Peptides against a protein of PDB entry 4DOW. Designs and how they scored, part 27

Target 1, 157 residues: chain A of PDB entry 4DOW
Amino acid sequence: TFSWVGRPLPNRKQFQQMYREICMKINDGSEIHIKVGQFVLIQGEDNKKPYVAKLIELFQNGAEVPPKKCARVQWFVRFLEIPVSKRHLLGRSPPAQEIFWYDCSDWDNKINVETIIGPVQVVALAPEEVIPVDQKSEETLFVKLSWNKKDFAPLPP

## One batch from the design tools (peptide; aimed at target 1 Q43 Y51)

Design b2_p19_8_s4 (made by RFdiffusion4, then SolubleMPNN; from b2_p19_8, 10 letters changed)
Fold by OpenDDE base, seed 1:
Structure b2_p19_8_s4 (fold): chain B 157 residues (1-157), chain A 19 residues (1-19)
Amino acid sequence: as target 1 above (157 residues)
Amino acid sequence: SEIQEQIKELEERFKEALK
C-alpha cells in the first residue's frame, strides 16, 4: 500500500499533483518513507535482480481514470543489462555492486509507484576510488560511469 | 495486473536495449 505524505507541492501542471514523499506499507505493518532524490529498487522478473532508479518526481496523474500514483525516475543499469557485445568496452570486470547512469532518453522514465520494492543506497565514486567489497552482501551500490548505449563515460555532473 | 503490465513493459524495453 502506497500513500502520499504531506500536502501537494506547487505545480503548474493542471492534472498532476506533485509530492515530496510517499509512504509504503509492507506486510508486517511497518512503513517506509521514500522521498524525491532517493534511489529505489524497481521490481523486475522473478529471475532477475531489481532495477535501480533515482526518484526525480512523485506525482498523482489526475488525467487517468482512476488517478494513478506515479514516479519519474533517472534510470541506472546493472552490468548485465549492458549489451553483451559492448561489455568489453568497460575494460574491467566490475563488482556486483557497480551500476551505471543510463545517459539516454529513449526509455520511458515514468513508473507506477507500486513497482517500487524499496529504497537503496547509491554512492557516486571517482574512477580511482575502490568499490568496497566484503564477504557479506553489501546493500550499497556504487556508480562511477554513465552508459549511453555506445560507450562508457565519466559520470554526468 | 497493472503492476505486471508495468513490469512487462520495463522488461521489454531493457531486452530491446540488449539487441
Scores: peptide ipSAE 0.528, ipTM 0.916, DockQ to the pose 0.615
OpenDDE base, seeds 2, 3, 4, 5: peptide ipSAE 0.516, 0.528, 0.524, 0.526; ipTM 0.918, 0.918, 0.916, 0.916

## One batch from the design tools (peptide; aimed at target 1 I111 T115)

Design b2_p20_1 (made by RFdiffusion4)
Pose (drawn by RFdiffusion4):
Structure b2_p20_1 (pose): chain A 157 residues (1-157), chain P 20 residues (1-20)
Amino acid sequence: as target 1 above (157 residues)
Amino acid sequence: SAPTNLMTTPSHFAPKSMWF
């Protein structure tokens, strides 16, 4: 379950209250803070890996009744979310830990916070950097490129 | 395909084995 942490950010959109942070309680019993700018795993279909997204806004949406806690995200896509016909354009076999900045506005970016599984560490690498492949049997995901429905390209600014 | 069921609370979360 989720709760807001502290006061809302200075108002920007009508009928919405924005927050820098959200508190998430687990059945391990503890509390975890997830902040705007951090990444989350978002529950998708039961037979697939979670979506990955960067939190760009956290908000209480008064336009829904009853009101809901929501997030706007920047999507990332997994390699399997890229059309099979386009995968060769990468020119290599990406590891499962590599993901792609999704640079397109066609998919809506608003989610209910209840779809959040939890935070995930996502790291930007230069194209020439190798993915560890280190130990921790890492839960970290790495991003080198964006995908724009057409081609792989550099990470935006 | 675009993400689905984003405004719907899931019945459960995927196991960690599916995450990475």

Design b2_p20_1_s1 (made by RFdiffusion4, then SolubleMPNN; from b2_p20_1, 8 letters changed)
Fold by OpenDDE base, seed 2:
Structure b2_p20_1_s1 (fold): chain B 157 residues (1-157), chain A 20 residues (1-20)
Amino acid sequence: as target 1 above (157 residues)
Amino acid sequence: SAPTNLLVAPKSFVPKEKWF
């Protein structure tokens, strides 16, 4: 289950209540708090790795009946999500921990919070920085570049 | 509610042709 944490933020958008934080209750009864600006894993297709996204907004969509808890996200892509014919453009074989900033607006960036699996750590690195592959960092994802469906590029500002 | 395998991110429904 998901529940809002705190009071709604000041908002001028019709039929929306914006929030800073949401509480995710796990099967064992434990709770995880996720805030705007943090990174999350999003449920993908069956037998596929979860998608990765940064939370930009948390909001309740009051236009729907019943109201839906939603998030607006910035998408990342895993290397294996990139078309096979385009992967050579990277010029190297990335480690499994590397993800890429999706620099396109063609994807819907609104999700239901129910698709959130949980938080994940994402670290931005300069191109010259090495991605650590130690046991403790295996669950940490790293981003160096953006992907715009045509080529890889330095991260946007 | 809790996450379920029945809910998938919107990007999963994007046509493959948009990647090329």
Scores: peptide ipSAE 0.026, ipTM 0.593, DockQ to the pose 0.098
OpenDDE base, seeds 1, 3, 4, 5: peptide ipSAE 0.024, 0.026, 0.024, 0.023; ipTM 0.603, 0.592, 0.608, 0.573; seed 4 fails the geometry check

Design b2_p20_1_s3 (made by RFdiffusion4, then SolubleMPNN; from b2_p20_1, 9 letters changed)
Fold by OpenDDE base, seed 2:
Structure b2_p20_1_s3 (fold): chain B 157 residues (1-157), chain A 20 residues (1-20)
Amino acid sequence: as target 1 above (157 residues)
Amino acid sequence: AAPTNMLVKPKSFQPKSLWF
């Protein structure tokens, strides 16, 4: 179950009410609050690791009947989500914790909040910075590069 | 998860569990 936290933000977008924060109630009844700007895991295919995204907007889509709770996101991709034929372009074997900024507009960045599994920690690193491998950091994801379906590049500003 | 050769959009699912 998902519910809005707080009042809708001032907004002029037709059929939309924008919010800063949403509350996710999980199976055990506990609640997790997620805000714009945070990173989340999005449910993927069965037996696949979840997708990773940064929340850009939270909004209720009033154009739908019934209205749906939605998010606008910036996508990341895992190395194993990149086509096999192009993985060699990275020039190295990345750790499992590394993800890549998806620098393409062909992938719809609107999601239903019901696909959100929960929050995740994502840290941006410079190319020379080493990804920690300690147990405490195993659940943290790290991003150094972007992927635009053709090649890897330094992170966009 | 097995490696994929194609980027696919997330499908709509109900929340199940936290992975991280």
Scores: peptide ipSAE 0.023, ipTM 0.637, DockQ to the pose 0.146
OpenDDE base, seeds 1, 3, 4, 5: peptide ipSAE 0.013, 0.026, 0.022, 0.019; ipTM 0.538, 0.602, 0.608, 0.609; seed 3 fails the geometry check

Design b2_p20_2 (made by RFdiffusion4)
Pose (drawn by RFdiffusion4):
Structure b2_p20_2 (pose): chain A 157 residues (1-157), chain P 20 residues (1-20)
Amino acid sequence: as target 1 above (157 residues)
Amino acid sequence: ATELQEEIDELVTKEKEAFE
């Protein structure tokens, strides 16, 4: 379950209250803070890996009744979310930990915070950097490129 | 649980429509 932490950010959108941070309680019993700018795993279909997204806004949406806690995200896509016909354009076999900045506006970016599984560490690498492949049997995801429905390209600014 | 599933289904639907 989720609760807001502290006061809302200075108001920007009508009928919405924005927050820098959200508190998530687990059945391990503890509390975890997830902040705007951090990444989350978002529950998709039961037979697939979670979506990965960067939190770009956290908000209480008064336009829904009853009101809900929501997030706007910047999507990332997994390699399997890229059309099979386009996968060769990468020119290599990406590891499972590599993900792609989704640079397209077609897919809506608003989610209910209850779809959040939890935070995930996502790291930007230069194209020539290798993915560890280190130990921790890492839960970290790495991003080198964006995908724009057409081609793989550099990470935006 | 049902409400969460509806949110998940809506999200999946938006994804499929966007990727069409």

Design b2_p20_2_s1 (made by RFdiffusion4, then SolubleMPNN; from b2_p20_2, 14 letters changed)
Fold by OpenDDE base, seed 3:
Structure b2_p20_2_s1 (fold): chain B 157 residues (1-157), chain A 20 residues (1-20)
Amino acid sequence: as target 1 above (157 residues)
Amino acid sequence: SEEIKKQIEEMEEKLKKALS
């Protein structure tokens, strides 16, 4: 179950109410709050790992009947989601924890909040920094580069 | 890295189960 937290943010869109935070109710009755700017796991296809995304906007789409709770996201891609023919462009074998900023507009960045599995920790690193592989960081994802379907590049500002 | 991959998968499954 998903519910809005707080009051709608001011905006000019007639049929959209924007929010800063959403609440996810889990099975044991506890709640997880997720805010704009945080990273989340998005439900993948059958037998596929969840997608990784950063929440950019949270909004209720009143143009639909009934209204839908939606989010606009910045996508990240896992190395194995990159075409086999292009993986060599990285020039190295990345650890499983590494993800890439998806710098392309061909993938719809609007989602239903119901597809959110939960929050995930993502840390941005400089290219020269080493990705830690210790046990305490095993649940953390790391991003150094962007991928635009043509090549890898430094992270956008 | 395989161990890290496994741990991430387990984490994802736990979250999925908890929020199902």
Scores: peptide ipSAE 0.051, ipTM 0.584, DockQ to the pose 0.034
OpenDDE base, seeds 1, 2, 4, 5: peptide ipSAE 0.046, 0.030, 0.040, 0.050; ipTM 0.663, 0.616, 0.637, 0.635

Design b2_p20_2_s2 (made by RFdiffusion4, then SolubleMPNN; from b2_p20_2, 13 letters changed)
Fold by OpenDDE base, seed 1:
Structure b2_p20_2_s2 (fold): chain B 157 residues (1-157), chain A 20 residues (1-20)
Amino acid sequence: as target 1 above (157 residues)
Amino acid sequence: SEKIKEDIEKLEKKRKEALS
């Protein structure tokens, strides 16, 4: 169950109410608050690792009936989602914890908040920095590069 | 819910198409 936290933010969009924070209630009754700017795991197909995204906006879409709780996100991609023919462009074998900033706007970046599994930690690293592989950091994801469907590049400013 | 399943399915389709 998802519910908005706080009052709607000032917004000029006609059919949207924007929010800073959303509350996710999980099965054990506990609550997790997720804010704009945080990273989240988004449900995919069964037997697949969750997708990773950065929350850019939280909004209720009043143009839909009934109104829908939505998020606009910045997508990340996993190495194995990149076409086999282009993976060599990375020039190395990435660790499982590495994800890539998707540097394209060629598809919808809106999601239903109900597809959010929960928050996740994403850490940006310089290319020369080593991705830690320890028990404490196993759940942390790391990003060094962007992927624009043509090549890998340094992260956007 | 059925709607969530539909949304996930749509996301999967769009994602695969975009990344292919």
Scores: peptide ipSAE 0.588, ipTM 0.933, DockQ to the pose 0.730
OpenDDE base, seeds 2, 3, 4, 5: peptide ipSAE 0.583, 0.587, 0.587, 0.587; ipTM 0.933, 0.933, 0.933, 0.933

Design b2_p20_2_s3 (made by RFdiffusion4, then SolubleMPNN; from b2_p20_2, 12 letters changed)
Fold by OpenDDE base, seed 1:
Structure b2_p20_2_s3 (fold): chain B 157 residues (1-157), chain A 20 residues (1-20)
Amino acid sequence: as target 1 above (157 residues)
Amino acid sequence: KEELEKLIKEMEEKFKEAMK
C-alpha cells in the first residue's frame, strides 16, 4: 500500500498534486518512506529484471479516473542493457556495481508508484574515482557516466 | 555484471517478501 506523506506542494500544474514523500506499507505493519531525489528499483515488464531510477517528482494524477499515484523518474541502465556492438565504446570493463545515466527521452519516465519495489543506494562518482569494493558498498550502485544510445559521456551535473 | 544482476534480484525478492 502506498500513501502520500504530508500535504501537497504548491504547484501550477493542472490536475496534479505534488508531494515530497510517499510511504510504502509492508506486511508486518512497518513503513518505508521514499522521498523525491532518492533512488528506487522499479519492477520490470514481464520477466525483465528490475530497473534503477531516480525519483524526480511524486504526484497524484487527477486527470485520470480514478486518480493515480505517479512518479517521474530519471532512468539508469546497466552495462548489459547497452547494445553489444557499442559496449566497447566504454573502453574498459566496468565493475559489477556500475550503472549509467540514461540520457535519452525515448523511454517514458512516468511510472505508477505501485511498480516501486524499494529504495536502493546509488552514489555518483567522478570518472577518476575508484569504485570501492567492501562490505559497506556491497549493496551500493555507482554511476560515473551517461549513455545516450550513441556514446558514453560525463555524468550530467 | 552477473554479480550485479544477482544483487538486484536479491533486493527484489527481499522487498517482494516484505510486501506480501
Scores: peptide ipSAE 0.134, ipTM 0.736, DockQ to the pose 0.036
OpenDDE base, seeds 2, 3, 4, 5: peptide ipSAE 0.062, 0.152, 0.078, 0.074; ipTM 0.666, 0.742, 0.686, 0.677; seed 3 fails the geometry check

Design b2_p20_3 (made by RFdiffusion4)
Pose (drawn by RFdiffusion4):
Structure b2_p20_3 (pose): chain A 157 residues (1-157), chain P 20 residues (1-20)
Amino acid sequence: as target 1 above (157 residues)
Amino acid sequence: EEELQEEIDKLSEEAKEALS
């Protein structure tokens, strides 16, 4: 379950209250803070890996009744979310830990915070950097490129 | 639980449409 942490950010959109942070309680019993700018795993279909997204806004949406806690995200896509016909354009076999900045506005970016599984560490690498492959049996995901429905390209600014 | 499942189904449908 989720609760807001502290005061809302200075108002921007009508009927919405924005927050820098959200508190998530687990059945391990502890509390975890997830902030705007951090990444989350978002529950998708039961037979697939979670979506990955960067939190760009956290908000209480008064336009829904009853009101809900929501997030706007920048999507990332997994390699399997890229059309099979387009996968060769990468020119290599990406590891499972590699993901792609989704640079397209077609897919809506608003989610209910209850779809959040939890935070995930996502790291930007230069194209020539290798993915560890180091130990921790890492839960970290790495991003080198964006995908725009046409081609793989550099990470935006 | 049912409402959350509807959110998940909606999000999955939107992803399938957008990413096609």

Design b2_p20_3_s1 (made by RFdiffusion4, then SolubleMPNN; from b2_p20_3, 8 letters changed)
Fold by OpenDDE base, seed 2:
Structure b2_p20_3_s1 (fold): chain B 157 residues (1-157), chain A 20 residues (1-20)
Amino acid sequence: as target 1 above (157 residues)
Amino acid sequence: SEEIKKEIEKLNEERKKALS
């Protein structure tokens, strides 16, 4: 169950209400608050490999019946989602914790908030920084590079 | 819900198409 936190932000878009924060209630009754700018796991085909995204905006689409709670996101991609023929372009074998900033606009960046599994920690690193791999950091994801379907590049500003 | 299942399926298909 998802519910908005706080009042709607000032918005020029008709039939849309924008929010800064959403509350996710899980089965055990606990609540998790997620804000714009945070990172989330989104349900994918493989339960062990959920999608990763940064929340750009939270909004309710009032034109739909019933109104739909939505989010616009910046997508990340996992190494294994990159075509086999192009993986060599990275020039190294990345750890499982590494994800890549998807630098394309070729598919929808809007999701239903109900597809969110929960929050996740994503840490941006410089190329020369080592990704820590220990028990405490196993749930933390790291990003060094972007992927634009042609090559890997430094992260956008 | 069935609606969410459909949205997930659509997302999966579009993502695979875009990344291929």
Scores: peptide ipSAE 0.636, ipTM 0.947, DockQ to the pose 0.737
OpenDDE base, seeds 1, 3, 4, 5: peptide ipSAE 0.633, 0.629, 0.631, 0.632; ipTM 0.946, 0.946, 0.946, 0.946

Design b2_p20_3_s2 (made by RFdiffusion4, then SolubleMPNN; from b2_p20_3, 9 letters changed)
Fold by OpenDDE base, seed 1:
Structure b2_p20_3_s2 (fold): chain B 157 residues (1-157), chain A 20 residues (1-20)
Amino acid sequence: as target 1 above (157 residues)
Amino acid sequence: DKEIQEEIKELNEKRKEALA
């Protein structure tokens, strides 16, 4: 279950209440707090790795009945989600921990917070930096490039 | 939750379409 943490932020959108933080209650009774700016795993298709996104906004959509707890996100994509015919454009075989910043606005970036599995660590690296392969970093994802459906490019500023 | 499962399904479909 998910619940808002703190008071709504000042917002001019009439049917939207914005928040900085949300609390995720886990089955064992523990709680995880997730804030805007953090990265999350989102449930994907069965037998596939979860999707990765950066939380941009947390808001309750009052236009819906009942109101829904939503998030606006910046999507990342995994290498295997890129069409086979275009994967060669990377020019290398990426490690399993590498993800790519999706640099397109042709897709809805709103999600229901209930699709969030939990937080994840995402680290931005320069192209020349080596993605570490150790036990400590096995759960960490790394991003070096963006993908705009045409080519790979350096991360946007 | 049935509604969440439907949303996940829709998300997957839209994602595949967008990334194709």
Scores: peptide ipSAE 0.631, ipTM 0.945, DockQ to the pose 0.815
OpenDDE base, seeds 2, 3, 4, 5: peptide ipSAE 0.630, 0.630, 0.630, 0.628; ipTM 0.945, 0.944, 0.944, 0.944

Design b2_p20_3_s3 (made by RFdiffusion4, then SolubleMPNN; from b2_p20_3, 8 letters changed)
Fold by OpenDDE base, seed 1:
Structure b2_p20_3_s3 (fold): chain B 157 residues (1-157), chain A 20 residues (1-20)
Amino acid sequence: as target 1 above (157 residues)
Amino acid sequence: SKEIEEEIKKLNEERKKALS
């Protein structure tokens, strides 16, 4: 169950109410608050790792009946989602914790918040920085590069 | 819900198409 936290933010969009924070209630009754700017796991295909995204906007779409709680996100992609024929462009074998900033606008970046599994920690690293592989950081994901469907590149400014 | 399942299905399909 998801519910908005706080009052709607000032917004000029006619049929949208924007929010800063949303509350996710999980099965044990506990609550997790997720804010714009945080990273989340989104339910993917069965038997696959969840998708990773950065929350850019949280909004209720009043143009829909009934209104839906939505998020606009910046997508990340996992290495194994990149076509086999292009994986060699990375020039290395990435660790399992590495994800890539998807640098394309050819894909809808709106999701239903109900697809969110929960928050996740994503850390941006310089190319020369080593991705930690320890028990404490196993749940942390790391991003060094973007993927634009043609090549890997440094992260956007 | 059934609606969410359909949305997830659509998301998966669009994602695969975009990344292919």
Scores: peptide ipSAE 0.617, ipTM 0.943, DockQ to the pose 0.809
OpenDDE base, seeds 2, 3, 4, 5: peptide ipSAE 0.614, 0.613, 0.616, 0.615; ipTM 0.943, 0.943, 0.943, 0.943

Design b2_p20_3_s4 (made by RFdiffusion4, then SolubleMPNN; from b2_p20_3, 10 letters changed)
Fold by OpenDDE base, seed 3:
Structure b2_p20_3_s4 (fold): chain B 157 residues (1-157), chain A 20 residues (1-20)
Amino acid sequence: as target 1 above (157 residues)
Amino acid sequence: SKEIQKEIKELNEKRKKALS
């Protein structure tokens, strides 16, 4: 169950209300607050790793009946989602914790917030920094590069 | 819900298609 937190932000879109924070109620009755700018896990296929995204916008779409609680996201991709024929472009075998900033606009970046599993920690690293691999940080994901379906590139400073 | 499951399915399909 998802509910908006706080008052709507100023917005000129006629059928949309924008928010900075949403509350996710989980099974044990506890609540998790997720804000714009945070990273989330999104439901993927069964028996596969969930998708990773950064929340860039939270809004209620009043043009739909009933209104939907939606989010606009920045997608990340996992190495194994990159075509086999292009994986060599990375020049290394990345650890499982590494994800890549998807730098393409060829795909819809809107989701229903109900597809969100929960928050996740994503840490940006410089290319020369070592990704820590230990039990303590196994839930943390790391990003060094972007992927634009053609090549890998350093993240903008 | 059934509607959400449909949206998840569509998301998965679009993602695979876009990244292929």
Scores: peptide ipSAE 0.637, ipTM 0.947, DockQ to the pose 0.802
OpenDDE base, seeds 1, 2, 4, 5: peptide ipSAE 0.637, 0.636, 0.636, 0.636; ipTM 0.947, 0.947, 0.947, 0.946

Design b2_p20_4 (made by RFdiffusion4)
Pose (drawn by RFdiffusion4):
Structure b2_p20_4 (pose): chain A 157 residues (1-157), chain P 20 residues (1-20)
Amino acid sequence: as target 1 above (157 residues)
Amino acid sequence: SDEVEEQIEEMAEEAEKLAE
């Protein structure tokens, strides 16, 4: 379950209250803070890996009744979310830990916070950097490229 | 909840459209 942490950010959008941070309680019993700018795993279909997204906004949406806690995200896509016909354009076999900045506005970016599984560490690498492949049997995901429905390209600014 | 399940289905549909 989720609760807001502290005061809302200075108001921007009508009927919404924005927050820098959200508190998530687990059945391990502890509390975890997830901030705007951090990444989350978002529950998708039961037979697939979670979606990955960067939190770009956290908000209480008064336009829904009853009101809900929501997030706007920048999507990332997994390699399997890229059309099979387009996968060769990458020119290599990406590891499972590699993900792609989704640079397209077609998919809506608003989610209910209850779809959040939890925070995930996502790291930007230069194209020539190698993914560890280190130890920690890492839960970290790495991003080198964006995908725009057409081609793989550099990470935006 | 039912609403969350519906949202998950919608996100899955958009992912399937993207994968096509």

Design b2_p20_4_s1 (made by RFdiffusion4, then SolubleMPNN; from b2_p20_4, 11 letters changed)
Fold by OpenDDE base, seed 1:
Structure b2_p20_4_s1 (fold): chain B 157 residues (1-157), chain A 20 residues (1-20)
Amino acid sequence: as target 1 above (157 residues)
Amino acid sequence: SAEDEKEIEEIAKKREELSK
C-alpha cells in the first residue's frame, strides 16, 4: 500500500499533484518512506533482478481514471541488460553490484509507484575506485559509467 | 547493429509496462 506523505507541492501542471515523499506499507505493518532523489528497486521481469532507478518526481496523475500514483525516474541499467554484442566494450567483467546510468531519453521514465519494491543505496565512484564486494556492502549498488546504447562513458555531471 | 537496437527496444518495452 502506498500513500502520499505531506501536502502537494506547488505545481503548474494541470491534473497533476506533486509530492516530496511517499509511504510504503509492507506486510508486517511497518512503513518505509521514500523521497524524491532517492534510489529505488523496481519490480523486474520474472526470474530477473529488479530494475534500479533514481526518483525524480512523485505525482498523482489526475488525468487518469482513477487517478494513479506515479513516479518519474532516471533509469539505470544492469550489465545483463546491455546487448550481448556490446558488453565487451566495458573491457572488464563488472561485479554484480555495478549498475550503469542510462544516458538516453528514449525510454519511458514514468512508473506506477506500486512497482517499487523499496529503497536502495547507490554510490557514484570514480573509475579508479574499487567497488567493495564485502558482505556488509552487498546491498549497495555502485555506478561508474553511463550507457548510451552505443558505448560506455564517464558519468554525466 | 540492428539486432542490438531491437534488443534495446525490447528492454524499453518492458519498462513501459511499469507505467500501467
Scores: peptide ipSAE 0.468, ipTM 0.894, DockQ to the pose 0.100
OpenDDE base, seeds 2, 3, 4, 5: peptide ipSAE 0.465, 0.463, 0.468, 0.467; ipTM 0.893, 0.893, 0.893, 0.892

Design b2_p20_4_s3 (made by RFdiffusion4, then SolubleMPNN; from b2_p20_4, 10 letters changed)
Fold by OpenDDE base, seed 1:
Structure b2_p20_4_s3 (fold): chain B 157 residues (1-157), chain A 20 residues (1-20)
Amino acid sequence: as target 1 above (157 residues)
Amino acid sequence: SKEVEEEIKEIQKKREELAK
């Protein structure tokens, strides 16, 4: 179950109410608050690993009946999602914790909040920084580069 | 819900196109 936290933020978009925070109630009855700017895991299909996204906006789409709780996200991709023929362009074997900023507009960046599994920690690193691989950081994902379907590139500013 | 399942399916479909 998802519910908005706080009052709608002022905006000029018709039929859209924006929020800064949403509450996710999980099975054990506990609640997790997720805010704009945080990273989340999105449910995958067929036992696939969850997708990773950064929350850009949280909004209720009042144009739909009933109103839909939505999020606008920045997508990330895992290395294994990159075509086999192009993986060599990275020039290295990335650790499992590395993800890539998806720098294309061909994907819909609007999602139903109900696809969110929960928050995840994503840390941006410079290319020369080493991705730590230890018990304490196993749940943390790291991003150094973007992927634009053609090549890898430095992260957007 | 069925709607959410369909959306997940669509996300998956678009991401699979990345492999091309």
Scores: peptide ipSAE 0.563, ipTM 0.922, DockQ to the pose 0.805
OpenDDE base, seeds 2, 3, 4, 5: peptide ipSAE 0.562, 0.562, 0.562, 0.563; ipTM 0.922, 0.922, 0.922, 0.922

Design b2_p20_4_s4 (made by RFdiffusion4, then SolubleMPNN; from b2_p20_4, 12 letters changed)
Fold by OpenDDE base, seed 5:
Structure b2_p20_4_s4 (fold): chain B 157 residues (1-157), chain A 20 residues (1-20)
Amino acid sequence: as target 1 above (157 residues)
Amino acid sequence: SEEIKKEIEKIDELRKKLQE
């Protein structure tokens, strides 16, 4: 179950109400609050690891019947999502915790909030910084580069 | 739910295009 937290934010869109925070009630009855700017895991199909996304907007789409709770996101990709023929372009074997900023506009960046599994920690690093690979940080993901379907590049500003 | 299933399928289909 997902519920809006706080008052709607001012916006120019006729059939949309924007919010800063959403509450996710999970199976054990506990509640998790997720805010714009945080990173989340998105459900994939069976046998696939969850997708990673940064929340850009939270909004209710009033044009839908019933109204739909939605989010606009910035997508990330895991190394294994990079085509096999292009993985060599990275020039190194990344740790399992590394993800990449998806720098293309060909994907729909709107999702139903019900696809959200929960929050995840993502840390941006400079290229020269070492990714810590220990048990304490096994749940933390790291991003150094973007992927634009052609090559890897430094992170967007 | 069926709605969530369809949403996941949509996302997966878009992601699959990476391999094309």
Scores: peptide ipSAE 0.605, ipTM 0.934, DockQ to the pose 0.723
OpenDDE base, seeds 1, 2, 3, 4: peptide ipSAE 0.604, 0.603, 0.603, 0.605; ipTM 0.934, 0.934, 0.934, 0.934

